Peptides against a protein of PDB entry 7BDX. Designs and how they scored, part 286

Target 1, 212 residues: chain A of PDB entry 7BDX
Amino acid sequence: EMGAAACTLLWGVSSSEEVVKAILGGDKALKFFSITGQTMESFVKSLDGDVQELDSDESQFVFALAGIVTNVAAIACGREFLVNSSRVLLDTILQLLGDLKPGQCTKLKVLMLMSLYNVSINLKGLKYISESPGFIPLLWWLLSDPDAEVCLHVLRLVQSVVLEPEVFSKSASEFRSSLPLQRILAMSKSRNPRLQTAAQELLEDLRTLEHN

## One batch from the design tools (peptide; made by RFdiffusion4, then SolubleMPNN)

Design b2_p26_8_s4
Fold by OpenDDE base, seed 1:
Structure b2_p26_8_s4 (fold): chain B 212 residues (1-212), chain C 212 residues (1-212), chain A 26 residues (1-26)
Amino acid sequence: as target 1 above (212 residues)
Amino acid sequence: as target 1 above (212 residues)
Amino acid sequence: SSALEKRAKEAREEARRETAEIAAEL
């Protein structure tokens, strides 16, 4: 309980840029993010046996950790820190997103996808995550999720790849050959306005790239 | 480990007034400080059996909790919150300071005494802590500590009582009858300049009160 | 670039909103 409560408060205050700078300015930051990845991995590995109720202290703790990573990645110096000094955490997030089944740990997937999207704002971060082994298959795996928010954040991440010619050119063949076009077209008809818009914009971006 | 790391980071960032306001502005603050008191109490009760090494994750966790309370009490709205909504935590801190033996958990005592001193900056806080049962005996118990920093923070808390006529008048008889004058006089000769100064100032304040 | 600054600002505002919404549901 107490650890989860402290982590939840730290998550809340990490929405401030000054707090992110304070977290990163300390000698404890590297250790904290190292243990974060291990803790998230341990939690996801524990799910195959016990139906850990979504409302458990452990679930809340891992959500708060993922939230902290997301808030750190929202800040320029935080993205630089993650991409330079916490690559193992990024690799762990990518791995855990692959290990989670469709419909499993939806809130955690959303937070992890938000963190990856925030990292992708920097070209260095986008290059790092998009060059990860199995990244494109992972996007399509995640896009099979029944949850609209999961799919939204996947589409946003796909858009970040498509809108960067230097990154897209490296994966263009695999991307075009495996693109779940019917799934994206279905999302462009979603009742969720955010999902609908993201799918429409991505389809427009893809059309522009085929004509160029 | 992870809980202690999160709590330690939260402690570090809670030095900011804006972070304290953010902590207190959430709906989780009351629960957090409730669990804080219980966690500190559980730790102190565990010390009678196992020599929990001072450098344990658990010790670091409790130090970080006491540090957060101290930083919250350093801010006006934080003092108001503690005195209005977290009195049980103040009572717990007073109790734990009584339960700890001289020389035991020195760093924790210092942080707890700093928190009480910060609370005593507000007249409402000073009234609350000074009207606690056994408060004056507790001050003298703590002043028997061999640690100069513990004694310094006790002297500062005594000074906060002495400098407030409305509070001192209520306890003046007990205070005068039990005052460990020889101990304070010995501290006024300390090689620790902060302890020396605090003891000298308190002796001057006490002389002024006897002549008025 | 102005586009990257805009995306970074939007991401900060979005992270604050969505993380607060998720935290309110917990």
Scores: peptide ipSAE 0.027, ipTM 0.793, DockQ to the pose 0.274
Fold by OpenDDE base, seed 4:
Structure b2_p26_8_s4 (fold): chain B 212 residues (1-212), chain C 212 residues (1-212), chain A 26 residues (1-26)
Amino acid sequence: as target 1 above (212 residues)
Amino acid sequence: as target 1 above (212 residues)
Amino acid sequence: SSALEKRAKEAREEARRETAEIAAEL
């Protein structure tokens, strides 16, 4: 309980850029993010395919950790820190996103995907994430999720790849050959306006790349 | 480990007034401070008179909690919150300071005493603390500590009582009858300049009260 | 680039909103 409460408060205050700078300016940031990755990994491994109680203190703790990472990645210095000094955490997030089944730990997936999207704003972060083994298959695995928010954040991450020629060119063949176009087209007809918009934008970006 | 790391970061960032406001502006503050008191109490009760490993994750966690309380109490809105909404935590801190032996958990005592001192800046806080049963004996118990920092913060808290006529008048008889004057005089000769100054200032304040 | 700064700003605003929404559902 107490750890989850403290982490939840830390998550809340990490929405501030000044708090992110304060976290990163300390000597404890590296240790914190290292243990964060391990804790998230331990949690996901403990699921053993069971629906974990979303309301558990452990779940809330891990959500707060993922939220902190997301908030850190929203800040320029936070992205720089994560990409330069916390790559293992990024690898862990990518792995956990692969290990989770569709519909499993949806909130955690959303937070992790948001963190990856935020990291992808940094070209170094986008390069690092996109060069991860199995990254493209992972995107399509995640797009199979029934949750609209999961799918939204996957589409945003896909768009970050598509909009960066230096990254997209390296994977363009694999990307085009495996692209779940019908799934994206279905999302462009979603009743969820955010998902609909993201799918439409991605389809426009993809069309632009076919004409060039 | 992870809980201690998160709490330690929260402690670090709580040095900011804006972070304290953010903590208190949330709906989670009451729960956090309630559990904080319980966690600190549980820790001190687990000592059973043994020298606990100061370097344990549990110890570090409790230190961070005490540090957070101290930082919250350093801010006007934080003092108001603690005195109005977190009195049980103040009672817990007073109790824990009584339960700890001289030389036991010195760092925790310092942080707890700092928190009480900060709370004592608020007249309502000073009233609340000073009206605690056994408060005056507790001050003298704590002044028996061999640690100069413990003694320093006790003297500062004593000074807060002495400098507030409305508080001091209620306890003046008990205070004067039990005052460890020889101990304070010894501290005024300390090689520790902070302790020396605090003892000298208190002796001056006490002399001023005898002449009025 | 101004585009990256815009995306970064939008991402901060979005992260703040969505993390708050998720946290309110917990």
Scores: peptide ipSAE 0.027, ipTM 0.793, DockQ to the pose 0.273; fails the geometry check
Fold by OpenDDE base, seed 2:
Structure b2_p26_8_s4 (fold): chain B 212 residues (1-212), chain C 212 residues (1-212), chain A 26 residues (1-26)
Amino acid sequence: as target 1 above (212 residues)
Amino acid sequence: as target 1 above (212 residues)
Amino acid sequence: SSALEKRAKEAREEARRETAEIAAEL
C-alpha cells in the first residue's frame, strides 16, 4: 500500500519537466530506473501463476513505475537519460511486452508502449528500440491484442519507424514480408476513432513508401 | 527496495514548493498522509523486537516519509493542509516521539521534530501541537536524548512555544515547574555550536519572560 | 495527408533539436 501511494504521487508530479529534471539531476536516478526494470519484471513473472488482481497495490505500484518512465521519456533530457544510461530498462520493457499474452495486463502494456513511443521521438531512441532483436515480430504480436489502446500505441510505434527513412530502410524487407496488412485494414474500420485514425494514417504512410 | 527508492525520489523532489502544491492539489494527498502515519507507527512498533538495521530499506522508506512530511510542512499551504486535514499524522508523530527511547532512531526523531517545528511556524500548528496531551513532558523526555541534533530540534520547538505569548501563557505554570534548567544550561556549554546557540537563545528568551 | 505527416515529422525534428540542445548544455 504505502509504496504504491508514494509511487503514485511520484508519477503524478513527474508530469512536470522540472520534476523530471530534479529526478535525473540526483544520484538516485540510475538506481531507481534499474530497480524499476527489476520490479516490473518480477511483477510480470508473478502473473503466470496467481491471478494478480489488476487493482492490487502491487499492480498499482507497477503502473505508477511505468507511468514515471513514460513521463520521463516525454521530456528531451529524460529520453536522453533513458537511451544513454537506462538501456537495460528499455530492454526490460521490450521483453515484458513480449512475455505478456494478448489481453493480459492491458494497462501496463499501454504505459510501456507509451514510454517506448516517447523514447522513439528521439532518433537515438528509435534506432535503439527498432534494432532490438525481435522488435518487428513483437510489434505484430502486440498488434494481435484485443485491446484498442494497446493496438493504437503499437500503430503509433510502427508509424514512428515508417516515418524515419534511416530506421525503416534497415528493417524494410522484414517489415514488408511480415506486415499484418489485413489486421491494420481491420483497425482502419474500427469503431474506436483514435484507432481508426492511426490505422488510416499508417496505411497512407505505407502507400507513400511503396511509391518511393 | 523499490518502495524506498520511489519514496526517496519523492522526498527529494518534495523540496520544491510546486511539487508540494502538486501533491496537495491531487485527490491522493489525504490517503498518502494517512498511510504515512500508519507506516511510521508500524515501523516504530517493530523496533521493540528485532534489531531493525537503521540502514534497511524499511528504515530508509520511513525516513523518506518523514522527510516528505517535513518538506510539506516547510511550505505555507503544506502547514495548512497538515493542521486542517492531517491532524492524525501530527498526533502519530507526537506519539512516536514518545514511544522512542533516548538514543533510539535518531534520524527518524530528527525528521519528525523538524516536521513539528515546521508546523509550529503557523500559530494554528503551534497551538495544535502544544495543546497535545503530554506535550511538555514529551519535550523533556526528548531533551534527555544523547543526540545533539535531537536536542537541538527540541530546543527549537521549545523556543517556538516560548516566543508565542498566547501559547506559552496556557502552559506557563507546567512549563516553569518542570523545566529541565540544568539540562538546558548544560546544552548552552555544548561543544556542538548549533546546540550551544539554541540553548543560549532559549535561556535569553526565558529570562526575558521572567522580567515581564 | 502530407500535412499531418509533415507536422508529425516537424514535431519529431523539434524534439530532436531540443534534445541536442540539452545534450550540449550538460
Scores: peptide ipSAE 0.021, ipTM 0.794, DockQ to the pose 0.031
Fold by OpenDDE base, seed 5:
Structure b2_p26_8_s4 (fold): chain B 212 residues (1-212), chain C 212 residues (1-212), chain A 26 residues (1-26)
Amino acid sequence: as target 1 above (212 residues)
Amino acid sequence: as target 1 above (212 residues)
Amino acid sequence: SSALEKRAKEAREEARRETAEIAAEL
């Protein structure tokens, strides 16, 4: 209970750039983000047995942690910190996104995907996550999710790879060979306008890359 | 572990007035401060049996909670919030200060006394805490502590009462009859310069009140 | 680049919205 309440308040105030700078300027940031990864990993490992209610204190605590990571990654110094000093946390987020089944832990997936998208704003962050083992298969695994918000954030992350020639060129062969084009085309017809737009833009970007 | 880390970061960033405003502007502040009191009470109740190591995660967590309360009370809107909406937390802090033995939980006592001192900056806060049952005996109990920082913050709180005629007049009879003058005189000879100064100033204030 | 600054701004605005939405649902 108390941990979830404290972490939720920390999440709320971490929407401020100055608060993110204060968190990272302290001596405790490394420890906090190290334990964050372990805590999220422990939570995901506990889910395979008991339907932890979405509204549990533990769920709220882990959502707040993922929200803090997302807010930190939204700031330039936060991205630099994560990519330089907390790579294990990024590896943990990538692993957890792979361990979760389609339709499982939707809200947590959204927050983790948002954190990775925010990291991908930096070329160094995009290089790091895109060079992770199994990254392209992971994107397609996540794109199989029935949730529109999960799929939206996956498409945004795919677009971040496609829009960076230096990153895309390294994965271009695997990307082209495994691209779930029918799934993306189905999303371009979604009733969710954000998902529809993201899928249309990605299809245009992909067509542009095939003509160049 | 993770709760202590999150709460410690929240404590660090709560030194900012804007962060305190953000905490109090949220819908979760009441719940947070309610659970804070319960958590600190549970911790103090657990101490009578086992020497919880000062460096335990639980100790750090409770210290961070007390630190957050102190930082909130340092801000005008935070004092107003505590005195209007979280009186039970103030009552809990007063009770816990009474339950702790001299020399027990020094750092926690300092933080709790700092929070009460910060609350006492507002006339409404000073009235509330000084009108609590057993407040004057509690001050003398706390002033018996061997720790100089505990005694310093007690003297500062006593001075806050003495400097407010409206508050002091209500307690003047009990205060004069129970005043541990020899203890305060001993503190005015302390090797700790902060304690020495605070005891000297209080003795001057008391002498001024006897001549008026 | 101006594109990176735009994406960074949009990401901050989105993170703030999702934080507020999820925090209001909990």
Scores: peptide ipSAE 0.026, ipTM 0.792, DockQ to the pose 0.241

## One batch from the design tools (peptide; made by RFdiffusion4, then SolubleMPNN)

Design b2_p27_1_s1 (from b2_p27_1, 15 letters changed)
Fold by OpenDDE base, seed 2:
Structure b2_p27_1_s1 (fold): chain B 212 residues (1-212), chain C 212 residues (1-212), chain A 27 residues (1-27)
Amino acid sequence: as target 1 above (212 residues)
Amino acid sequence: as target 1 above (212 residues)
Amino acid sequence: SGLTEALFEETLKRSDKVYEEELAKRR
């Protein structure tokens, strides 16, 4: 209980740039983010294949950790820190997103995807993530999720790749050959306005790239 | 491990007034400080009478909690919050200071004493603490500690009482009758300069009160 | 918990804002 409460407070206050700078300015940041990855991994590994996201202290604790990572990645110095000093954490997040089944731990997936998107604002971060082994198959695996918010953040991550020519050019062949176009087209007709808009924008961005 | 790391980070960033305001501005502060008291109490109750302060994750976690309370109490709005909304935590700290044996959990005692001293900067806080049942006997019990840093912070707390006439007048009779004068005089001759100075200052303040 | 949900929604809103701001720069 106390761990979850402390982590939740740290998540809340980490919305401030000054707090993120204070977290990163301490000698403890490296250790904290190392243990964060291990803790998130342990949680996901402890999940049985049929276990939905529970409102347990452990799940709340892991949510808070993912929230902290997201808030750190929202800031330029935080992105630089994660990309330079906490690559293992990024690798862990990518791995966990692959290990989670469709519909499993939806809110955790959203937070992890948000963290990766925030990292992708940094060109070095986007390069690192997009060059990760199995990244493109992972995107399509995640896009098969029944949850609209998961799919939305996957589409945003795909868009981050598509809108960066230097990154997209490296994986363009694999991307084009494996693109779940029918799935994205279905999302462009979603009743969820955010998902609909994101899918439409991505389709427009893809069309622009095909004509160039 | 992760709980201790998260709490340690929260402790570190709570040195900022803005972070304390953010902690207190959230609807979570009341719950957090309630659980803090319970966690500290559980830790102290789990200690066997002969167990010295161990460098365990549990001890580090409780240290971080005590550090957070201390940092919150260092700020005016934090003191007001603790005195108005978290009196049970203050009562818990007083109780734990009474339950700990001389030489037991020295660093935790110091942090708890620091938190009480910080609260005592607020007149309402000083009144609340000084009117706590057994407060004067508790001070003398704590002053019997072999640790110089424990004794230093006890002397500072005693000084806070002595320097506030409205507070001191209420307990002056009990204070004068139970004052461990020989112990304080011995501390005024300590090889520890900080302890020596604090004991000398307190003796001077006491002399000033006897002449008024 | 309701508090975790509130923080989640706040984090989501911030992410949306960051996305919109970044998209506007890339376009």
Scores: peptide ipSAE 0.345, ipTM 0.815, DockQ to the pose 0.250
Fold by OpenDDE base, seed 3:
Structure b2_p27_1_s1 (fold): chain B 212 residues (1-212), chain C 212 residues (1-212), chain A 27 residues (1-27)
Amino acid sequence: as target 1 above (212 residues)
Amino acid sequence: as target 1 above (212 residues)
Amino acid sequence: SGLTEALFEETLKRSDKVYEEELAKRR
């Protein structure tokens, strides 16, 4: 209980840029984010066996960790730190997103996707993530999720790739050949206005890239 | 490991007033400090049995919790919060300081004493702590500690009482009758300059109170 | 817990703002 409470409190205060700078200004940041990755990985590996109750202290703890990473990645210096010093954490997040089944740990997936999107604002971060093995198949795997919020944050990450010509050019062939166009078109007709808008914007961005 | 790391990080960032305000501005502060007290109490109760290694994850976690409380109490709004909303935590700290033997958990005792001293800067906090049952005997128990840093922080807390006439007048009779004068005089001859100065100042303050 | 949900919603709102600001810069 106390670990989850402390981590949740740290998540709450990490919404401030000053707090993120304070987190990163210490000699403990590297170790913290290393252990974060290991903890998240251990949790996800434990899910395949016993149905850990979604509201367990462990699940709350991991949820808070993902929230902290997301908040750190929301700040420019936090993105730079993650990209330069916590690549293993980024690799872990990518792996865990692949290991989770559609509909499994939806809120955790959303936070992890938000963290990756925030990192993708940094060009070096976007390059690193997009060059990860199996990145394009992972996006489509995640886009098969029944949850609209998961799909929304996948579409945002896809859009970050599409809007960066230097990154998109490297994967454009694979992207075009594997694009789940019918799925994205279905999302553009979603009753969820956020998902609908994101899918529509992405379709427009893709059309613009085909005409250039 | 992760709990201790997260709590240690939270301790580090709590040195900022802005972070303390952020901690207290949420609806989670009450629960967090309640669980903090319980966790500290559970840890100290576990010490009487198995020699928990001083460097265990649990010890580091509790140490960080005491550090957080100390940092919160260093800020005016944090003191006001603790005095108004976390009195049980203050009672727990007083109890744990009594339960720990001389020379046991020295660093933890120092942090707990620093937290009480910081709270004592608030007149309402000083009143609350000084009116706690067994407060005067507790001060003398702690003053018997072989550790100079423990004794230093006890002397500072004693000085906070002595320098506040409204508080001192209520306990003056018990204070004068039980004062370990020979022990304080010995401290005024300490090779530790901080302890020496604090003991000397307290002796001067006590002399001033006898002449008035 | 209700507290975790509140923080999740706050994180979502912040993410939406970051997305909108970034999208406006890239368009």
Scores: peptide ipSAE 0.347, ipTM 0.815, DockQ to the pose 0.236
Fold by OpenDDE base, seed 1:
Structure b2_p27_1_s1 (fold): chain B 212 residues (1-212), chain C 212 residues (1-212), chain A 27 residues (1-27)
Amino acid sequence: as target 1 above (212 residues)
Amino acid sequence: as target 1 above (212 residues)
Amino acid sequence: SGLTEALFEETLKRSDKVYEEELAKRR
């Protein structure tokens, strides 16, 4: 209980850039983010088949950890830190996104996707994530989720790849051959306006790339 | 392990006034400080007779909690919050200072004493603490500690009482009748210059009160 | 908990802002 409360407070205050700088300026950041990855992995591995994200202290704790990573990645120095010094954590987040089933742990998935998107603002981060083994299959797996918020954040991540020619050129063949076009077209007709807009924008970006 | 790491980071960033304001500005502060008191109490109750403060994850966790309380109490709004909304935590700290034996958990005692001293900067806080049942006997119990740092912070707390006429007048009779004068005189001759100075200053303040 | 939900919504809003700012730079 106390651990979850402390972690939740740390999440709340990590919305400040100055707090993120303070976290990273200390010699404790490396250990913290290392243990973060292990803790998140342990939680996901403990989830049985159809078990939804429980409103438990453990789930709240892991959710807060993912929130902290997201807030750190929202700041330039935080992105640089994660890409240079916490690559194992990024690998863990990618793995966990693959291990979770569609509809399972939706809120956690959203935070993890937000963190990866934030890291993708850094070109080195985008390169690292996009060159991860099975990255493109993972995106399509995640895009099969019934949750609109999960799908929205997947589309944003795809857009980050598409809008960076240096990154897109490396995966363009695999991307084009496996693109779930019908799924993205369905999302462009969603009643969720955020998802609708993101899908439409991605379709426009893809059309632009076909003409160049 | 993860809880201790998160709590330690929260402690580190709580040195900032803006972070303290952020902690208190959320609706989570009440729950956090309530659980803090309970966790500290559980730890102290788990300590067997002659067991020294172990370099364990649990001890580090509790130490970090006490550090957070100390940092919060260093800020005016933090003092006001503790005095108005977290009196049970103050009561718990006073209780734990009584439950610990001389020489036991020295670092924890120092942080708890620092937190109480910081609260005592607020007149309402000083009144609340000094009017606590057994406060004067507790001060003399703590002053029997062999550790110079514990004794230093006890003397500072005594000085806060002595320098506030409105507070001192309520306890002056009990204070004068139970004052461990020989112990304070011994401290005024300490090889520790900080302890020596604090004891000398207190003796001067006491002399001034006898002449007024 | 209601508190976790509030933090989630705040994080979501910040993520949306970051997205819009970055999208504007890349277009």
Scores: peptide ipSAE 0.346, ipTM 0.814, DockQ to the pose 0.208
Fold by OpenDDE base, seed 5:
Structure b2_p27_1_s1 (fold): chain B 212 residues (1-212), chain C 212 residues (1-212), chain A 27 residues (1-27)
Amino acid sequence: as target 1 above (212 residues)
Amino acid sequence: as target 1 above (212 residues)
Amino acid sequence: SGLTEALFEETLKRSDKVYEEELAKRR
């Protein structure tokens, strides 16, 4: 319980850029993010057996960890840190996104996707995550999620890839051949305005790339 | 382990006044400080049986908690919060200082004393802690600690009482009758310059009170 | 918990802002 409370407070204060800088400026940042990945992985692996109550201290703790990572990644120095010093955490997030079933731990999945998106603002980060094995199949698998917010953040991550020619060109063939176009088209007609807009914009970006 | 890491980061960032305000501005502060006291108490009670390795994750966690309390108490709004909303925590700190043996958990004891000293900067806080049962005997018992830093912070807390006439007058009789003057005199000759100075200043303050 | 939800929404809002700012730079 106390750990979850402390972590939640840390999440709240990590909304400040100065706090993120303070977190990263300490010698403890590396250890923190290392064990963050391990903790998240252990939690997700434990879900397969017992319906852990969503409101458990452990769930809150992991949720707060994902929130912290997201807030750190929202800042340039935080992205640089994650890409340079915490690649294992990024690998873990990618793995966990692959291990979670559609509709499972939706909010956690959203935070993880947000963190990856934030990392993708850094060109090095975008290169790293996009070059990870199974990244493209993972994106399409995640688009099968029934949750609109999950799909939204997947589409944003896809857009980050598409809008970066240096990154997109490397995987363009695989991307085009596997693109779930019908699914994206369906999302462009979603009643969720955020999802609708993101899908429309991505379709426009894709059309622009076909004409260039 | 992860809890200790998160708590340690929270401790580090709590050195900022803005972070303390952010911690306190959230609805979680009450819960956090409530379970802080419980956690510290549980830890200290567990020490009587097994020599928990000083470097255990649990020890680090409790140490970080004490650090957070100290940093919160360093700020006016934090002191106000502790005195108004977390009196149980103050009671717990006083109790734990009484339960720990001389030389036991020195660094934790120092942080707890620092937190009480910081609280004592608030007149309401000083009144509260000084009026707690057994406070005066506790101070003298703590001065029996062989650790110079423990003694230093006890002397500072004593000084806070002595320098506040409204507080000192209520307990002046008990204070004067139980004052370990020989011990304080010995400390005024300490090779530790900080301890020496604190003891000298306290002796001067006491002399001034005898002449007024 | 209610606060966890509040923090989630705040984080989401911040992420949306970051997205819009980044999208505006790339377009």
Scores: peptide ipSAE 0.342, ipTM 0.815, DockQ to the pose 0.266

